# Peptides against a protein of PDB entry 2AZE, part 88

Target 1, 148 residues: chain A of PDB entry 2AZE
Amino acid sequence: AQECQNLEVERQRRLERIKQKQSQLQELILQQIAFKNLVQRNRHAEQQASRPPPPNSVIHLPFIIVNTSKKTVIDCSISNDKFEYLFNFDNTFEIHDDIEVLKRMGMACGLESGSCSAEDLKMARSLVPKALEPYVTEMAQGTVGGVF
Target 2, 101 residues: chain B of PDB entry 2AZE
Amino acid sequence: GRLEGLTQDLRQLQESEQQLDHLMNICTTQLRLLSEDTDSQRLAYVTCQDLRSIADPAEQMVMVIKAPPETQLQAVDSSENFQISLKSKQGPIDVFLCPEE

## One batch from the design tools (peptide; made by RFdiffusion4, then SolubleMPNN)

Design b1_p16_4_s4 (from b1_p16_4 with F3Y T14V)
Fold by OpenDDE base, seed 2:
Formats: structure tokens, sequence, C-alpha cells
Structure b1_p16_4_s4 (fold): chain B 148 residues (1-148), chain C 101 residues (1-101), chain A 16 residues (1-16)
């Protein structure tokens, strides 16, 4: 029936929207965990050192990093006001945003890949509101998407 | 029949989406709270040691770019071109290097 | 205006 077909189309549309929102939610959770974990780590480190790190030894968020072989030749063109940069490399490079850096640092507790130890999962859960804990658990277990 | 089943499915999906929206609102609120907390922002930093853990400066050159919000980034990484273009409208771009260990 | 040089020649801040 045409009516059933219309509803099926709507069903598919909603499923896709839900899938997108699930992805967005997971990213938001990872960001939250990573940021809070980073802050806690640094707070603890500063407390133990009894002082903040030297100003020129740290980079505050937000930032991006670019890495390439030390053998790579890089030419840089900079506008006079430093509003515009052009980097030319003679070989491949990698770009990472700060969130990716935090993930690779382990700040997201391995939740991004579903590779959480018991301790990692405990940490991750402790860094989110109670309402988000079940979803964090599902992410760790790779069971997100049960609504499908 | 099929119609009733689909109708029920749509209702269930609606509830699922509403739950997701609620959770996303919670997350957004938490992130906002972090952004509004001065101490958290002060502590939101990485060190050279952190950067070395991502890419070993003994083998890789590591460059850090601090760009204002809404900066446009264009990157080409192909056999023919290896290029990064940055265009800011809201302030200067700063570049830092991570030294070798 | 703009200028072109290597990254090292630009001498960006080196993290401690």
Amino acid sequence: as target 1 above (148 residues)
Amino acid sequence: as target 2 above (101 residues)
Amino acid sequence: SSYTTTVEQVKPLVLS
C-alpha cells in the first residue's frame, strides 16, 4: 500500500537522523571526557609540583598540530598581518586537531575505540553526569545503536 | 498489519530520538560549563611531552598552530601537492615548534 | 603583502 510505503520512507529518514545524532552524541561525550580528564590531570600535576608549568612549555586549547618527516622541506608564506599562512611541503604531512591529540593521549580513556580497561571505563564514567553513564557503558562495549 | 507495525515503529523511533536529544542537551550543557569555568580553561593545555607522545620529534617535525575561531583551513596531501592554507578573519595566527627531546 | 621562507627561518616560538 502507498500509505505503508510512505511510512517506510519516513522510517528510513528517522533512522538515518537517529544514526547521525548517535554519532554526534558520541563525539560530544568523548570531548567532554577528554577535556575533563585533561583538566584533572593538569590540576593534579600542578598541585604536586606546587606551581604551574612554565608559560612557554604549554599550549592551551584550541590548537591544531601538523607533523611531517624531519626530512620534509617546508616553505611558509605569511601575510604581513599574520592572518594568512601558506605551507608548502615536499612530502606528505599529517594534521590533527586538539580533540584528536587528546584522544591519542588517552584522555578519552580509550572510549573512542571501545578499548577501555576496567580502570578506563571507571574514569570515563566518573567524568560524565549520571544520565550519560549508560551510554558511556554502551560505547565501551560497542553496543551503541540498539535502537535500530 | 503492516500499517500498524510501521506506525508503532515510528512512535518508538520518536521516543528514541527524544532520548538522544535529551542526552545531547546534557552534553552540551556540560561542555558549556567547562567553557565558562575559568580554572578549567586555564588547565586546558598540553605539554611538549604530550606532543612527543603523538609524534616523536626525533623522527617527525611537530608544528603547533594557534588560529582564531572560524579560521579557514585548506589541506592538500597528494602525490602532486602537499599544502596547507590558513586564512583567519579574526586575528593573527601563531605557530610553535616542538623541540627535539 | 607577504613573505616566503622556511618554517625554521620564520623562527616560531619553540616550546620549552
Scores: peptide ipSAE 0.028, ipTM 0.886, DockQ to the pose 0.039
Fold by OpenDDE base, seed 1:
Structure b1_p16_4_s4 (fold): chain B 148 residues (1-148), chain C 101 residues (1-101), chain A 16 residues (1-16)
Amino acid sequence: as target 1 above (148 residues)
Amino acid sequence: as target 2 above (101 residues)
Amino acid sequence: SSYTTTVEQVKPLVLS
């Protein structure tokens, strides 16, 4: 009947919305873990060194990374107030945001790819509130999304 | 029947979505707390060593760009044009280089 | 107004 058909359409729409929210939640969890892990690492490092790093030796979030071959010629146009930049390359380049950098640094404990050791998983769980721990476990096992 | 089954499914999905929303709220709250904590923000940094682990400065030029919020970024990477355009409305853009060694 | 130069000429802050 038409009523059942309407509900089936609605069910599919809700399933898709839930899937999207699951992806968003996973990304938020990864960001939280990565940020807290980074802060923890740096806090420990500074404690061991008994001093913070020199101001010009570190880059604070947020940032983006642009990398290209050292052979790539780069022309840069800059406004006087430095509000506008134009970079022209003679070859391909890559852009990475800070979150991607943190993931590649292992700050998300390999959770983003399901490559968590027991120690990594323990660390990941320790960096989220209790309510999120089960979801972290599911992410590590690759079982998220199979409950609907 | 079929109608009752579908209705029940929708109610269950609604409950599941509400649970997801709750978890997402917890996450966003934690991230907000991090952003509001001065000490955490002071410690939220990467080093040259970190950057070298992502791209080797011996082979790659590594440039770090810090731009104010809401900065417009346009990138073109094609055979005819390789370009990055940045336009800030809230302040100057800073560019940093990671040394080779 | 704006000016054009190479990245090296711009002399971005070099991380230490």
Scores: peptide ipSAE 0.029, ipTM 0.885, DockQ to the pose 0.038
Fold by OpenDDE base, seed 3:
Structure b1_p16_4_s4 (fold): chain B 148 residues (1-148), chain C 101 residues (1-101), chain A 16 residues (1-16)
Amino acid sequence: as target 1 above (148 residues)
Amino acid sequence: as target 2 above (101 residues)
Amino acid sequence: SSYTTTVEQVKPLVLS
């Protein structure tokens, strides 16, 4: 009885750990797809334009985004060495990392929400190693972890 | 019996976790390769057009923050205070504002 | 935040 109880506790612990790893893997896959898709897009764009974009017209990864209403008053205090910043807002704001920005740009092909078209899924599969393709398919179908 | 069944379940879960670990290793390896590729890093950028597409520039202001690794970020968003604090230990922080169309 | 140097209040730089 006690042995079975101990194993049942361990089973639950392992199931939770697997669930966490599944989430981590999905995020890593999305990051890979989004990044490769971004690089591919920009490479193509530069080839078509026959030049890179102006240096001050682009932001390289990594970065974070802060957005708020245009009516929001922002006071920014900066140390003289620019090592410290303090932003004071008079209203609410949002913070997003670069991965979230790429997702909103569609760089993850809608895989993050399981809203992939056939073309989106094809693109997503083409941007990962062959070993990850089955998992990408499962993500698109919403069947990740179905074997557990 | 019940004990044998649970033991078998744990073995199966172990195999499943090992498969996940393998896939994660493949994925992290790909990400490291991308981070080490100079050309990929050169092309890893977003434009003002991209930034305008994620929030309506007529209604929202979009601010971009470039901070070195290990930068401390503290955000407070409450009725009493709306604040973001940044403290870098590895270099200067750059802040950019994307203009509206 | 704790500041160890002088602080200047400014607006963010604008992307060109």
Scores: peptide ipSAE 0.055, ipTM 0.891, DockQ to the pose 0.044; fails the geometry check
Fold by OpenDDE base, seed 4:
Structure b1_p16_4_s4 (fold): chain B 148 residues (1-148), chain C 101 residues (1-101), chain A 16 residues (1-16)
Amino acid sequence: as target 1 above (148 residues)
Amino acid sequence: as target 2 above (101 residues)
Amino acid sequence: SSYTTTVEQVKPLVLS
């Protein structure tokens, strides 16, 4: 009885660990898809334009964004060497990393929200190594909740 | 029996975790390769149009922060205080705004 | 075109 109890505890421990790793893997896959899709989009755009965009017209990764109402008053203080910034807002704000921005741009093909069209899924699969394609499919179907 | 069943379950879970680890390693490798590729780095950018697409420019203001690695970010968002502080150790921080049009 | 739009750097108050 005690031996079985010990194994059951271990089983639960492993299940929780696997669950955590599944979440991490899904995020890694989304990042990979988003990055590659962004690069591909921009490459195509530059080819069509026959030139790269002006340097001050784009923001290269990595970055974060802060958004707030246009009515929000923002006071910003900056050190002389630009090593230190302080922003004070009179209302709430949001912070998002570049990955979240890419997701909202659709660079992850809607895979993050289960809103993948057939074309989106095709694109997503094309942007990952073969070994990851089955998992991408499971993500699109919402069936990654179980253990492998 | 029950013991044998649990033992088998643990073996199966171990195998599943190993497969998961393998897939994660593949992903990590791909991301590393992307980060090391000069052309990919050059093409890894967003535009003001992109930023406008994620927030209504008529209602929202969007700031972009470019900070070196290991930059400390502290944010307070409460009913009384709304503050963001940035402290860089490796270089200057740049903050940008996209024009309204 | 997105390539004709410029990103403007914020001009905050410089700390003394």
Scores: peptide ipSAE 0.047, ipTM 0.880, DockQ to the pose 0.030

Design b1_p16_5_s1 (from b1_p16_5 with S1M S3H S16K)
Fold by OpenDDE base, seed 4:
Structure b1_p16_5_s1 (fold): chain B 148 residues (1-148), chain C 101 residues (1-101), chain A 16 residues (1-16)
Amino acid sequence: as target 1 above (148 residues)
Amino acid sequence: as target 2 above (101 residues)
Amino acid sequence: MIHYKSGEGNKTFTLK
């Protein structure tokens, strides 16, 4: 009985670890799709324009953004070496990383929310190695956790 | 029996985890390839138009922060204090607005 | 992943 109890504890530990790894894998897949899709979009756009955009008009990854009302008063203190910043806002603000920005731009093809059209799913599959395609399909269907 | 069943389950879970690890390795390899590809990195950008599409440009301002790895970001939140603190140990932090703003 | 909205209390993030 005690041995069975010990094994059940171990089973639960492994199940939790697997669940965590599944979440990590899904995030990695979304990042891969988003990045590749972004690169593809920009490559196509530059080809159509026959020129790259001006350097100061683009923001390269990685980055984060802070958004607040245009009416928000922001007090900014910066160290001389720019190693330290302090922002004081008189109103609410939001912070988003680049991955979230890409997702909201649709770069992950709606896979992050299970909102893939047939075309979106096709695009998503085309942006991952063959070994990951079944997992992408499961993500789109919400059936992750099946047989490996 | 119950013991044999649990033992078998653990072996199956081990195999499942190994498959997950394999898929994760494939995925991280792809991300590394993107990181090492100069052309991909050159094209890994968003525009101010992209950012304006995420935030309402009529009402919101957007600050962009580019910071070295391991930079600490502290967000303070209270009715009397809304604050962001950035502290880098590896280099300077760049904060800017889109030129159109 | 970093996501923050005022009202979530004090939080500290490490940028990667």
Scores: peptide ipSAE 0.518, ipTM 0.914, DockQ to the pose 0.886
Fold by OpenDDE base, seed 5:
Formats: sequence, structure tokens, C-alpha cells
Structure b1_p16_5_s1 (fold): chain B 148 residues (1-148), chain C 101 residues (1-101), chain A 16 residues (1-16)
Amino acid sequence: as target 1 above (148 residues)
Amino acid sequence: as target 2 above (101 residues)
Amino acid sequence: MIHYKSGEGNKTFTLK
């Protein structure tokens, strides 16, 4: 009886760990797809333009963005060495990291929400190693959650 | 019996986790390769146009923050105060606004 | 992943 109880506890522990790793893997896959897709897009664009974009027109990863109403009043305090910033807003704001920005740009092919067309899924699969393709398919179908 | 069944289940879960770990290793390897490729890093950028596409500058202002790793960001939300605090330990923080045009 | 919207209370993030 005690042995069975111990094993049940361990079973639950492993199941939870697997679930956490599944979530982590999904996020990593989305990052990989988004990054590769972004690089591919930019490479193609630069080739078509036969020149790189102006340096002041691009923002290299990593970055985060803060958005708020254009009418929001922002007070900014900066340390002399620029190691510390303090922003005070008189209204609501949002913060998004670069990965979220890429997702909103469609760089993850809609895989993050399971809203992939056949073409989106094809693109997503093409941007990952063969071993990850089945998992990408599962993500698109919303069938991730089972045990391998 | 029940004990044997649980033992078998645990073995199966172990195998499943090992497969999962393998996939994660593959994925992290790919990300590392991208990080180590100078051309990929050169091309890993968004434009102000991209940001405008997700946040209409007619309605929203977009502030871009580039900070060193391990920078701490604190968001404060109260009924009277909306605040963001940034503190880096590895270098200066760069903040700029994305223009509308 | 860092995501914040006003109304979520005070939160602290570490940039990586």
C-alpha cells in the first residue's frame, strides 16, 4: 500500500514535469519558427532591394516595447549612467517582448493560436528540423497534451 | 497487479520524458545555431513599419527598450499610479520612440 | 515571455 502511494506521488510528479516541459518546448518551437521566418523575410527583402535598410530604421533583437495611448502623459527619470529608468504614466500601458511582437507580426505562422492555414503549417514545418515536424503538426491541431 | 501497473506506467513516463528532452535539445541547438550565425543576427530585426502594424501610431505610442541581459523591469499598477522601473547591472539602457512615419 | 497589461497588479520581470 505504501509502495503504491509512493509510486502514485512520483507518477503525479512526472506528469506535471512533462506538462511543464511540453509548454516550454512549444514556446521554444514558436521562437525558432518566428526567428527563422523573420530572418528569411528580411533576407528576401534586402535581396529584392539590393541593399540593406537604413541603420536607423531597424531594431535588432532583443527588445521590448511599451505601448500606451498617444494622449498618455509620460514622465521619465534617467540616471546619469543610464542604468536606471523610471517612467510614470497617467494612464494604462502594455508591455510586450520581442517574441510577442513577432507572433503578432505573424512570424510564428499562427501556430501560437492554432490558427494555421495549410500554407502556414507548411511554412512552419519547413522552419524546423525533421524531428520537430510532428510536434508542430500536433500544435497546429491542438492535440498537444498527451504523453508520448 | 496494481504495483506492477504503476511501475510500468512510471517506466513509460520516463521514456516519454526522455523523448521530450531529446526534442528540446534539438530545438535549443537550432536556436543556438541562429545565435552563433552572424548573418542571421544581422537579419534578426524588425522595422518601425512592423511595429506600426501591430500598434497603430495614430492611437498608440510605441516605446522601444533595448537593455542588457538581466535587466530588471518592474511594472507598478495602482489606482493612481502607472509606473515602469528599469534597472540594469551590465550596461546602459537605450530607450527611444518609434516614429509614425 | 514578458507580457504585461495594466490591471494585472505589480509585476517584476528579468530581461534575458
Scores: peptide ipSAE 0.520, ipTM 0.915, DockQ to the pose 0.907
Fold by OpenDDE base, seed 1:
Structure b1_p16_5_s1 (fold): chain B 148 residues (1-148), chain C 101 residues (1-101), chain A 16 residues (1-16)
Amino acid sequence: as target 1 above (148 residues)
Amino acid sequence: as target 2 above (101 residues)
Amino acid sequence: MIHYKSGEGNKTFTLK
């Protein structure tokens, strides 16, 4: 009676923890795919160009971006040897990290949004260790967590 | 009975969690290997063209921030203030704009 | 993961 109730509480707690870990694993997989795909793309591009891009023409990870209307007035204050920045905008802005940028670039093969074609899925699978391939397939099918 | 069933469920959930942990360890290992590979890090970049592809430069400006780890970013959002504050303790912060083509 | 859009109120992030 009471023992069963305690175990049911524990079961629910573990299920929630597993759900959280599933989310974390999915994000890690997406990051791995995105990073490897990006590196592969750039390697190929540099080989085709027979040279690396100019140093100041690329942005290495990690980074974040802020976007706002070109009409937005931005006041910037920099102090403490560039240790501190203060930006004041007269209108709305958005912030995106590098992972989100890579996803929007398609580096995660659309796996993050269920827009994974057969070719995209093949690419995604090729960018992870064999042990992760089944999980990538589950992500593409939207069947992650079905065993619970 | 019910007790035995619940006990068995918990054991199965433990096994499932261990499997997840194993897969997560594989992922983190792969990411670490990428971070430790000099060639991979050299190739881990985007271009301004990439950024323009996700944000129309004709209408939007794109500002890039490169900051040391543990930098604190505060976004303030009120009727009077649209503000971003950056505070680093590990080194200087670099901010630049991607030019419009 | 860092994502912010005006309208979400005040938020603080730690860059990794």
Scores: peptide ipSAE 0.519, ipTM 0.915, DockQ to the pose 0.908
Fold by OpenDDE base, seed 3:
Structure b1_p16_5_s1 (fold): chain B 148 residues (1-148), chain C 101 residues (1-101), chain A 16 residues (1-16)
Amino acid sequence: as target 1 above (148 residues)
Amino acid sequence: as target 2 above (101 residues)
Amino acid sequence: MIHYKSGEGNKTFTLK
């Protein structure tokens, strides 16, 4: 009886761990797709333009963004060596990492929300190794969550 | 019996987790390959136009932060305090605004 | 993954 209880506890622990890893895997897949899609887009654009964009016109990953109303007053204090920054806002703000930006740009093909068109799904599948294609399909269909 | 059933369940879960780990390893490998490829790194960028497309500067100010790895970011909010603190130990932090035009 | 919106309280993130 006690042994069974111990195994049931272990079972639950493993189930939770698997669930967490599933979430992590989905995020990793989205990152991979987003990055590759971004690179592909930019490669194509540069080829069409026959030149790279001006250096100061692009923002290389990694980065984060802070957005707030343009009416928000921001006070910024910077250390002499620029190792420390302090921003004070008089209103609310949001912080987003580069991955979230890419998702909002559509670089993840809408896979993050299960809003993939047929073309989007085709693109997404083309940007991952074959072993990951079934999982991408499941993500697009919203059928992720089962145990392997 | 119950014990045998639970034992079998755990074996199945172990197999499932191993498969999951394998897929995760594939993903992380691909991401590393991207990060190690010089050309990919060069092409891994967004434009101000991209940012404008997702956050209209006419309504929202977009501040870009480029910081070294392991930089600590602290966000503070209260009824009378909205604050972001950045602390880097590996180098200077670069902050700039994305122009509206 | 870094995402923050005012109202979520104080949070600390480590940039990778």
Scores: peptide ipSAE 0.522, ipTM 0.914, DockQ to the pose 0.897

Design b1_p16_5_s2 (from b1_p16_5 with S1M S3H K5V S16K)
Fold by OpenDDE base, seed 2:
Structure b1_p16_5_s2 (fold): chain B 148 residues (1-148), chain C 101 residues (1-101), chain A 16 residues (1-16)
Amino acid sequence: as target 1 above (148 residues)
Amino acid sequence: as target 2 above (101 residues)
Amino acid sequence: MIHYVSGEGNKTFTLK
């Protein structure tokens, strides 16, 4: 009886660990798809334009986005070496990392929400190694972890 | 019985975890390859148009922060105060504003 | 609206 109880505890621990790894893997897949899709988009755009974009018109990864109402008052304090910044807002703000920006741009093909069109799913599959394609399909269907 | 069933379940979970580890290794390898590819890094950028599609500067002010790795970001968004603190250890932080037009 | 509290390093870049 005690041995069974110990194994049940271990089972639960392993299930939780697997769940965590599933989340990590999904995020890694989304990052891979988003990055590759972004690179592909920009490569195509530069080829069509026959030139790279002006240096001051692009923001290379990594970056962070902060957005707030235009009416929000922001007080900013900057150290002389620019190593430290302090922003005080009089209203709410939003923070988005570059990955989230890419997702909202559709670079992850809607896979992050499990609502891919047929075309988006095709694109997503094309941007990952063959071994990951089944998992991408499961993500699109929202069936990841169904075997556990 | 119960013991045999649990033992079998644990073996199956072990196999599942090993499969996940394998897939994660594949993913991390792909990401490393992307980071090591000069052309990919050159093309890893967004435009102001992209940012406008996420947060329209007509309605929102959009600030872009480029900070060195391991930069500490502290954010407070509550009814009492709204604050962002950035502390870099490796270099200066750059701040950009996205124009409305 | 942005108000700079410190003049040191008070430089914000506007993307073009």
Scores: peptide ipSAE 0.026, ipTM 0.878, DockQ to the pose 0.038; fails the geometry check
Fold by OpenDDE base, seed 3:
Structure b1_p16_5_s2 (fold): chain B 148 residues (1-148), chain C 101 residues (1-101), chain A 16 residues (1-16)
Amino acid sequence: as target 1 above (148 residues)
Amino acid sequence: as target 2 above (101 residues)
Amino acid sequence: MIHYVSGEGNKTFTLK
């Protein structure tokens, strides 16, 4: 029946939306874990050192990283008010946001790739509210979305 | 029948989506709390050592860009053009170079 | 130490 067909279309629509939200949720969880883990790391480090790091030795979030070969020539033009920048490279470059940097630092405990150890998973779980722990576990096991 | 089955499926999907929304709200709340906590923000930093562990400045030049929120970034990385353009509307952009050592 | 590479005004810098 036509009504059934309409509902099937809606069903598919909802399934796709759920899939998208799952992806978004996973990213949010990773961000949360990464941020909290970073803060925890730095707090501990500062406590151990009994002092904060020199102000010009750290880069506070948010930031963007651009990396390229040391041999790459970069021409940078800056507007008078520093509101506009133009970088021209003579070779390829890479751009990474701060979250990606944190992930590569291991701040997300390897959860992003499903390659977290038991200790990593324990850490990850400790950095999220209780309600999110099951989802973190699913992420680690690669079983997210299996209920559908 | 088929209609009843589909209706039930949609209800189940609705419940699932609501659960996801709830979890997402929890996450968003946590992130917001982090952003609003002064101490957390003070501690939300990486070091040059961290960056070296990711992209060794001995081999790669690592440039750090700090820009105000909503800064527009466009990048072109092709054989004919390698370019990054930044346009801020809320303030100046700062650029740092991570030293090799 | 993080090196500041930004200039001011309508200036062009070449980085290597």
Scores: peptide ipSAE 0.026, ipTM 0.880, DockQ to the pose 0.039
Fold by OpenDDE base, seed 5:
Structure b1_p16_5_s2 (fold): chain B 148 residues (1-148), chain C 101 residues (1-101), chain A 16 residues (1-16)
Amino acid sequence: as target 1 above (148 residues)
Amino acid sequence: as target 2 above (101 residues)
Amino acid sequence: MIHYVSGEGNKTFTLK
């Protein structure tokens, strides 16, 4: 019947929306874990050193990383007010946002790839509110995707 | 019947989405709290050592870009064109080079 | 190697 068909279309619409929100939530969780873990690491390091690092030795979030071979020639054009930059490379380059950098640093505890050790998972769980812990567990197990 | 089953499915999906929204709200709240905490923001940094772990300056040139929010980034990486364009509307863009040890 | 084609002042900084 047409009525059933309409409901089936709506069902599919909702399923797709849920799937997208699940992906968004996973990314948000990874960001939270990575940020908190970074702050915790730095706090501990500064306490051990009994002083903060020199201001010109650290890069605060947010940032973007661009890397290329040391042999790559880069031509840079900059506007007078520094509002506009144009970089031309003679070879390939890579761009990484700060979240990706943090993930590669292990700040997300390997949760991003489902490669958490028991200790990594414990750390990840400790960096989120209680309500998010079950979802973190599901992410680590690769079981996210079902309706809950 | 079939109609009853579909109706029940939609109700369950609605509840599931509400639960998901709740979790997202919790997560975004935590992120906002971090952004509002001055001490956390002071400690939200990476070092050159961290960056070297991602791309070794001995082999790679590592450039750091600090840009204001909503800065537009355009990148082309093809056999005939290798280009990055940055356009900020809220302030100047800063570029840093990560030195070797 | 970076070559500046245009712009005002030193726009590149080295972390220390």
Scores: peptide ipSAE 0.026, ipTM 0.878, DockQ to the pose 0.037; fails the geometry check
Fold by OpenDDE base, seed 4:
Structure b1_p16_5_s2 (fold): chain B 148 residues (1-148), chain C 101 residues (1-101), chain A 16 residues (1-16)
Amino acid sequence: as target 1 above (148 residues)
Amino acid sequence: as target 2 above (101 residues)
Amino acid sequence: MIHYVSGEGNKTFTLK
């Protein structure tokens, strides 16, 4: 019947929306963990050193990085006010945002790839509110692919 | 029947979505709190050593870009040309290289 | 943390 067809369409619509929200939530969780872990690391490091690092030795978020082969030739043009940059490369390059950098640094505890050790998982859980802990566990197990 | 089954499925999906929304709200709130905390922002940094650990300057040239909000980044990465364009609306863009050590 | 909005055509991102 037409009514059943309409409901099936709605069902599929909701399933897709849920899938999208699951992906968004996972990313938000990873961001939270990575950020808190980074802050914690740096706080402890500064306490141990009894001083903050030299200002020119650190890069504050937000940022992006571009990496390419050391052999790649890069031509750069900059506007006088530094509002515009143009880079031309003679070979391929990679762009990474700060979140990806943090993930590669291990700040997300390997949760992004489901490769958490027991210690990593414990750390990850400790960096989120209690309500998010079950989802962190599911992420570590790779069991968040289905409907919530 | 089929109608009743579909109706029940939709109710279950609605409940699941509400749970997701709740979790997302919690997470978003936490992120906002972090962004508003001055001490956290002060400590939100990486070092050149960190960057070397993920892209060794011995093998890769690592360029760091600090840009204001709403900066537009356009990238072309193909066999024909390799280009990155940055256009800021709110201030100057800072670009520097991660030194090799 | 920053967020990106992907554009169409050229690989375009808007930093947020």
Scores: peptide ipSAE 0.031, ipTM 0.882, DockQ to the pose 0.305

